# Ledger of designs, part 14: peptides against a protein of PDB entry 6GMG

Target 1, 331 residues: chain A of PDB entry 6GMG
Amino acid sequence: DSDDRVTPPAEPLDRMPDPYRPSYGRAETVVNNYIRKWQQVYSHRDGRKQQMTEEQREWLSYGCVGVTWVNSGQYPTNRLAFASFDEDRFKNELKNGRPRSGETRAEFEGRVAKESFDEEKGFQRAREVASVMNRALENAHDESAYLDNLKKELANGNDALRNEDARSPFYSALRNTPSFKERNGGNHDPSRMKAVIYSKHFWSGQDRSSSADKRKYGDPDAFRPAPGTGLVDMSRDRNIPRSPTSPGEGFVNFDYGWFGAQTEADADKTVWTHGNHYHAPNGSLGAMHVYESKFRNWSEGYSDFDRGAYVITFIPKSWNTAPDKVKQGWP

## One batch from the design tools (peptide)

Design b1_p10_2_s2 (made by RFdiffusion4, then SolubleMPNN; from b1_p10_2, 6 letters changed)
Fold by OpenDDE base, seed 4:
Structure b1_p10_2_s2 (fold): chain B 331 residues (1-331), chain A 10 residues (1-10)
Amino acid sequence: as target 1 above (331 residues)
Amino acid sequence: DILQRPVYEP
């Protein structure tokens, strides 16, 4: 019950975290201890540590989305999302493959579609675009200069994103970022902002007007990236979980992973921070736990989800929620 | 509902 959600209490600014525990290649801790780490490592504004505010602690208490929320400064809108889909693989497997023993046609098609997405290529596309955006931001002191720089960078790389409409999420993302407009944030100066990345796992079969099979086993045609750009239309994502395939079965609505702006070139060595559920220490779910996972652990996902998107947003450079290097656990 | 439902814990 959502009514069991509790906001974690404040932690003293100088309180050091307890050691994280290993969990199958991940580092794990309770949410209260993550707050301690966050205050020591990620809380800095203009180089000064900050206590996590009550508002931020409340955001965090929502679970995995709370981790992304507190570090990005806003609830995820997911408008600028990227993925990679192998159309040739999909067509080939549908044509030449066959359902497994006991697998329905709908289940087979859903599985083949899921397997035709490449999480690593999707992540790399987002990193590529974020890099282009960061170059465009670097010396731009107004939005017009940023947009001009962005178009030039895209033209130099012959990137299809250069053909997007001026009102598209791609070009409007910066101006629609609250922290860009804040005096202690970007203050309307693009050069004070940087691009950051998070990921969302979700279910493709969310259309209530579609067949029950699509809701149970996935919609093979839903949430595919546009050719050339890699952009995913996320407008139909309404946080609807997978439909049960058997009595008593239930699925999670979504999962969010925070990457930020790590500079590690090897995708397999990047760290993703996420939570297990909303904080309910006095309820049946228990206390929220925070995980710091390598890309392999994150990208594996769960059977609850058949789509992964990599989303770009922006934060002020004065924030330390997206450092160049992220270390798993504590110490 | 913007709350995360329980995710599988390994």
Scores: peptide ipSAE 0.051, ipTM 0.788, DockQ to the pose 0.325
Fold by OpenDDE base, seed 3:
Structure b1_p10_2_s2 (fold): chain B 331 residues (1-331), chain A 10 residues (1-10)
Amino acid sequence: as target 1 above (331 residues)
Amino acid sequence: DILQRPVYEP
């Protein structure tokens, strides 16, 4: 029940976190303790740590999306999303493979489609693009300069993104970022901003006009990346969960993981921060917990989801919510 | 339980 959501109380600015608990290869803690860590590690504006505001605590209380929300400074729009899909593998498996025992054709096709996505390559593509964007940002003092730099960078790399329309989320993302326009943020200066990454897990079978089988087992054709660019059209993602396949079964609407701007080259060593659900300490769901997971744990996902996208947004460089190095857990 | 639960969205 959404009415059970509670905003976590303020934590003293100088309160140190309690140790995180190891959980299935992850570091886990209750939301209040994450706030303590956040204040010590991620809260800095222009080098000065800040108490998490009531507004930020409220954002955080929304669960996994709240972690991304508080760190990115805005509710995820998910418009600039990337993934990697092996079309040849998909076609080959459909042609030469067969359903498992007891598996329906629709279930087989949905599974094959899910397995044809490469999370690591999708993440790598997002990192590649973020790197290009950061180079375009670093010496640009107005949006026009940024766009020109971006176009040149893409041309030099022969990247298909250079052919995107000017109205594409790829080119419009910066101007549509609230913190870019804020006086204490980017102040309309691209060089004050940096690209950051988060990930969303969601269900492909969201089209209510499609077959029930697609809603239950996935839509093999939905949310595929465009060839060359890797861009995923997220316009049809309406946060609709997977349909139950058996009585009493229910699935989660989405999962968000925050990566930021870590410089660790080994994807397997990167840390992803996410929450389990909205904070409901007095409700059936209970208190929100925050997890810091390695890429393997994050990218594995759950049966609730058959798509993963890696999304680029922007934050001011003066924020420390996306440091180059993230330490898992506490201490 | 490390499984994601239903998340309320604004």
Scores: peptide ipSAE 0.057, ipTM 0.779, DockQ to the pose 0.161
Fold by OpenDDE base, seed 1:
Structure b1_p10_2_s2 (fold): chain B 331 residues (1-331), chain A 10 residues (1-10)
Amino acid sequence: as target 1 above (331 residues)
Amino acid sequence: DILQRPVYEP
């Protein structure tokens, strides 16, 4: 933990946000102002606005992961993750392509692998699965009923997820969600819960036993989705950043973006909420800023990362942290 | 480390 991280102060429940600042197609504001917006728009429990608690403000102060944390109600575990990888494109480019001028073979392979991931298809797969889960939740009043519904839905769609083990994160995700067990949450009633989505950007070359080239330029074989299901094994993601390729160069450990449960069919029109770094108003990094980005801005990512995963978790339907419609900025 | 390191600001 950083010693200069600070928990933002409480904001009065009736305090309205200041206008957001437009920045390259996204809306941006300081974390304190996001808290104001959150209280007006996302804080509702059973239809009533809530002041962001000290605990929630502390979660939020951790940066981009804090945005996902406060809205999902738990620290991201990333166990139920999806992506899309074009194997044919990858093989073809490796066979027929060539390194650019000054590009090493390892750099070429890493770049080709990165470019073989389709962020939009990965996102669509997660949305598809979330929809199946939501249908399974709808009238299920115990976990057994939920699981039975889920299996039926998967069978009807001939989805490869139907072949997953009962202990798979896919089937165990609901019962492993703290808010599902809370009296004022799901109260062990699946029909009180809904599936939500967030995304994580991270580095593939995290294996310390691998070559330095993989750590610098990416591991082409790491964190690929399983064929048919689209599931990504995230167990080897330990928040290790990309290794420097030149003296003085440094990379970020991860980036998280909150989507929730937006119903906008056009992926390009969906809004993703994320932060720039942990809140350090008295430190060198300065105050945390929150961004609301369109999918294009989010999925573009940074050179720090060569993988993107779209993760499903659950929240109570009584929470308004994942509304059907999200507006970018303020007002 | 669960803290986010500085990301590129748009």
Scores: peptide ipSAE 0.070, ipTM 0.815, DockQ to the pose 0.323
Fold by OpenDDE base, seed 2:
Structure b1_p10_2_s2 (fold): chain B 331 residues (1-331), chain A 10 residues (1-10)
Amino acid sequence: as target 1 above (331 residues)
Amino acid sequence: DILQRPVYEP
């Protein structure tokens, strides 16, 4: 019941967090305590700590998407998304594999498709592209210069993204970032911005005009990355959850994980911040909890989802919501 | 619905 959502109260700026608790390889805390950590660690604008505003607290209260929302500065649009799909594996398994006992053909195909995605390679691609973008940003003082730099970088690397349309999410992402245009943000200066990454888990079978089987077990053909670029067309993602396969069964609509701009080269050591549900301390769901997970924990996902995408957006360099190093938990 | 419904707890 969405009516149970509550905005967490303000926390004093100087209040230190309580210790996080371990939870199956993750660090976990209640949302109010995350706000405390956020204010101490991630809130800095131009080197100065900031109290999380009421607006930001309201964003955060929406759950996992709220974590990405408050740290990126905008509600996720998910337009610049990357993934990796092993087409050969998929075809081979469909040809030579067989459904498990009791598994329908639709279930089998959906499962095989899900298993043909490589989360690590998808993440790697996003990091690669973000790196290219950051190089293009660093000395560009207007969008034109940024775009020129970007094209040069792509040409130098013989990257297929160089062939994308000028209006594609790839080239338009910066100009469509609100904080880029803000006076105390980018102020229309690309060199004041940096690329950041978050991830979304979602369900492939969202086409309401497709078969019930696809909605229940996945659409093997949906949300695949384009060859060469790795871009995923996210236009058909409408936050529709997996359809129940039995009475009373329900699935989560999505999950978001915030990575930011960590420089840790080992993917397995990167930290992903996410929430469990919207904040409903007086409702049946209870208080929102925030998790800081290693990549392995994040990328495992849930049966609710059969797709993962890694999305690039931008934040001002003056923000500390995406530091080079993220420490799991507290202290 | 832009609210996250509960995920499975580990």
Scores: peptide ipSAE 0.134, ipTM 0.806, DockQ to the pose 0.326

Design b1_p10_2_s3 (made by RFdiffusion4, then SolubleMPNN; from b1_p10_2, 5 letters changed)
Fold by OpenDDE base, seed 5:
Structure b1_p10_2_s3 (fold): chain B 331 residues (1-331), chain A 10 residues (1-10)
Amino acid sequence: as target 1 above (331 residues)
Amino acid sequence: DILQKPVYEP
């Protein structure tokens, strides 16, 4: 229960982390040790190492979302989300494929839809868009200049995002970022900001007015990217978990993975940071653990989820929570 | 609820 959540204690600023533990291609540690690493590696503001504040530790204690929260500086809104869906594969498999032994039609359709998403292409699309945004930010000293630059970049690349209206999350994302408006952040100067990426895994069958089958096995039509842009409408994601298929079965509400702004061109070599659950050292769940996973480990996901989205947000360039290179584990 | 429910370890 959420009532047993505890905020991790402060760690001394100069305390070095203990070694991480390898686990199935991942590096794992307890949340307190992650705080130590975070302070040594990611905490820098304007080149100065910082102790993780009580507020930041509280954010972190919420689990995987806490990792994204502390590094992005805000609770995820998931407004600017991208994915890749192979419609031809989906249609072909539905037409020519058959349910497995013991698999219902609804279960088959849900599985086929899940398998029709390409996590790597979704990630690549987000990186492409983030790169365009970063170019638009580079020499822009006000929002108007940023938007003009962005439109020019999109026109040059013949990108379908150029057709989005001014109210689209694509164009409004920067102005809706709290750190952009902060004096010690962007101070309303786009050139002081950079685009960063995180990912969310979630369940498609969240509509309570839909059939029980969709809630149990997935909604094949939900949370698909728009053709051309790759944008996913996340407005209907309310953190509702998959419905149980048997008595006593329970599923996780979501999973978040932090990527930031790594420059590694090979997707398979990128590192994703995430947590297992909220911090409850005195409860049944136990202490929160933090994982640093390669893309293959992250993108594999869990049976709890049938959707993945790659989300763009912004942080000040003065923050070191999104370095160009991320090393897995410690040392 | 904004809290993450338990995720099984890989």
Scores: peptide ipSAE 0.055, ipTM 0.794, DockQ to the pose 0.324
Fold by OpenDDE base, seed 2:
Structure b1_p10_2_s3 (fold): chain B 331 residues (1-331), chain A 10 residues (1-10)
Amino acid sequence: as target 1 above (331 residues)
Amino acid sequence: DILQKPVYEP
């Protein structure tokens, strides 16, 4: 099945995209047309439009993760992830609520846990942290200066992230970004980098040593954010999909949505770019399609997933893959 | 497998 993946062909640099089509409040197009848009809008390096390389097209062909991959410049590591979980709501619902008719206890607990996450608050936390990081990057010309600035910013805001270990994903994220070290990227200059955000949807019940019920209905205790920081330990996320509850049922392993560095203050107006599956134009899955969704459409997710995380990474400021304003669709 | 499995199309 994976052998059906095909790298989309190159598109001429000056080819304009065809109009996107609306679909349930989203803008949708085939991957080749997204490449055309990408080249016109997002491809710029140092203000110069670029053709999407074969390597980038290959990355893109992997599906939703490919969209994030090509725009962030690296395969998502998901190490610096944020979420928001209402512990009080969770406890109260478990105590005072009851399973629906036909719902098992495990199913009930999994559902209640899923519903106790707040996607908007998780996103806002990531944006808050990204903003702090961007301030720390602004005039820092080496990593030491960046880290010092970051600590100062966190102290000023009395942010619990100031207590994170120096080796934590929070402090190590920049140095672990390949484009930071590239000559044509950050060139080891933090001030040439900016924080960007993407989101991952995934399944909580991934522990193979846990009960089958948790794998089928979710693990209520898994992938919760740490209090105060909002950090999610993503180390146990191995892209394992939800276990089927009936014969023949199958679930998707993950979904990724690219936000970048949009400055739109209203979360509901932000645009998230994602793909439906890997590109298999000659296979059963068909051609990959790319969606540009508003936050409501993105954050709704699917039954395949019961967790959403908002992840921070970095790209060079010279890249235009994360512009301040993203326009949905084309033109 | 890092390939995305098919997501429900809207």
Scores: peptide ipSAE 0.037, ipTM 0.761, DockQ to the pose 0.324
Fold by OpenDDE base, seed 3:
Structure b1_p10_2_s3 (fold): chain B 331 residues (1-331), chain A 10 residues (1-10)
Amino acid sequence: as target 1 above (331 residues)
Amino acid sequence: DILQKPVYEP
């Protein structure tokens, strides 16, 4: 029902947010109030507050993906994604475990696969890589220098990413970032950019040529990270939701959470910003709400999804959409 | 309701 989507109205630049509402360990507010907070806290370009533009408000109106979109400056491409999968746990559980009462074999395997992913380790890997990238960016004034720095950093850490192809998303991500090439963005200067992180929850069973069971209960072999690098091939993610297992059941296509570049070392204290659905104040879904969740609340996900990926992209350092510290809620 | 709802993708 895309026809029900509405762009939130402009908010005065100096309008302060209303208090957020606590909700199950999260801070929640309506999208209009998030715009107010965004303008006060995240809107800064070169240290100056900006009113959220009509274009940005339109991006935001798309829901959870809109939060990541407005803060990253581009629609998520999800190409540079990381996760952590415990292969030994998976194999051992399949070998020694058994389906629960009433659980089919396919359901069991899908569940075991889901449970074999470690969200915290996946997030940690993304942060590690982002840190390496940021060091490579710091003194690089052209892409060649950035790539050379990146290779050196990876070599020093004996990181398997050093063996990635030059055309891989890992090495091409910066040049493929629109804001890097913008005059008021990076202006082709890597040192003006910084790595940021967002997360995507999605369904593994998206292959229409696979069995119905995989579409219903998950594909245990899909979207696993590559050994050593932690890279997830996201090319087969088509935003296809989980197939219903009963009449009337429906699942959400995806969920996006914005982390940015928080420096909080304790993962459990990090804040993730996400939306519930596209803004449809006059439709059945209603107004969009924005949530600021701690990592525990974000990483637990929903039954709609059996995969979580942590994605790296880049924004100009002049933007304040990814500050070092994020405060949950308002005030 | 804090559950994610279907979102429209561009």
Scores: peptide ipSAE 0.073, ipTM 0.781, DockQ to the pose 0.160
Fold by OpenDDE base, seed 4:
Structure b1_p10_2_s3 (fold): chain B 331 residues (1-331), chain A 10 residues (1-10)
Amino acid sequence: as target 1 above (331 residues)
Amino acid sequence: DILQKPVYEP
């Protein structure tokens, strides 16, 4: 119940974090302690450490999405999303594979579709595109220059994204970023911005007009990336959770993981920051916890979800919420 | 518990 959500209290600017707890290859801590770490490591604006504001603490209190929200500066819109889907694997498994004992045909098809997504390749595609965007941003002092640079970069790489419509999320993402327009942010100067990445896990079977089987076991045809570009149409994602398959069963609506702009080339060594639920210290759910997970732990996901997307957005370079290197845990 | 719990969307 959202009614139990509480905004975490302010933490003194100079308060150091307590040690994180290792858990299943992750580093875990309570939200208040994450705020302490955030203030020490990620809070810097123009090189100055900042106390997390009440507004930012409120954003953070929303759980996994709150971690992405506070670090990106806006609620996730998920418009510029990438994934990788192996069509050949999917077709082959459907043709040659068999349902497991007790598995329905719909369950089998949903599982095969889920397994046909490659999280690592999806992540790599997003990183590739973010790199192209960053090159386009670096010397552009207006949006027109940015778009021209972007088109040139894409042409040089023979990237299918060069054929996207000018109104597509790919080309409109920067101008639709609030921090780009802010005087203390980008101030309409692309060279002051950088591309960052977060990930969303969600359920494919969200169409209420579809069969109950799709809602329970997944829609094999939903939220597939476009060939060549890797773009996922997220317009039908309405944060609807998986339907229960048994009485009393319930599923979570989504999961968000923050990556930022880490430069670590090995995907397996990258760190993803996410929360477990909204902060309800006096409620049944309890206090919010924050996890710093390696890519393997993040990408594994949960049975609640059968889709993963890697989303690009932008933040001002003056923010330190997306540093080149992220250290897992504390100290 | 490392599993996700319900997350509120504003």
Scores: peptide ipSAE 0.038, ipTM 0.764, DockQ to the pose 0.150

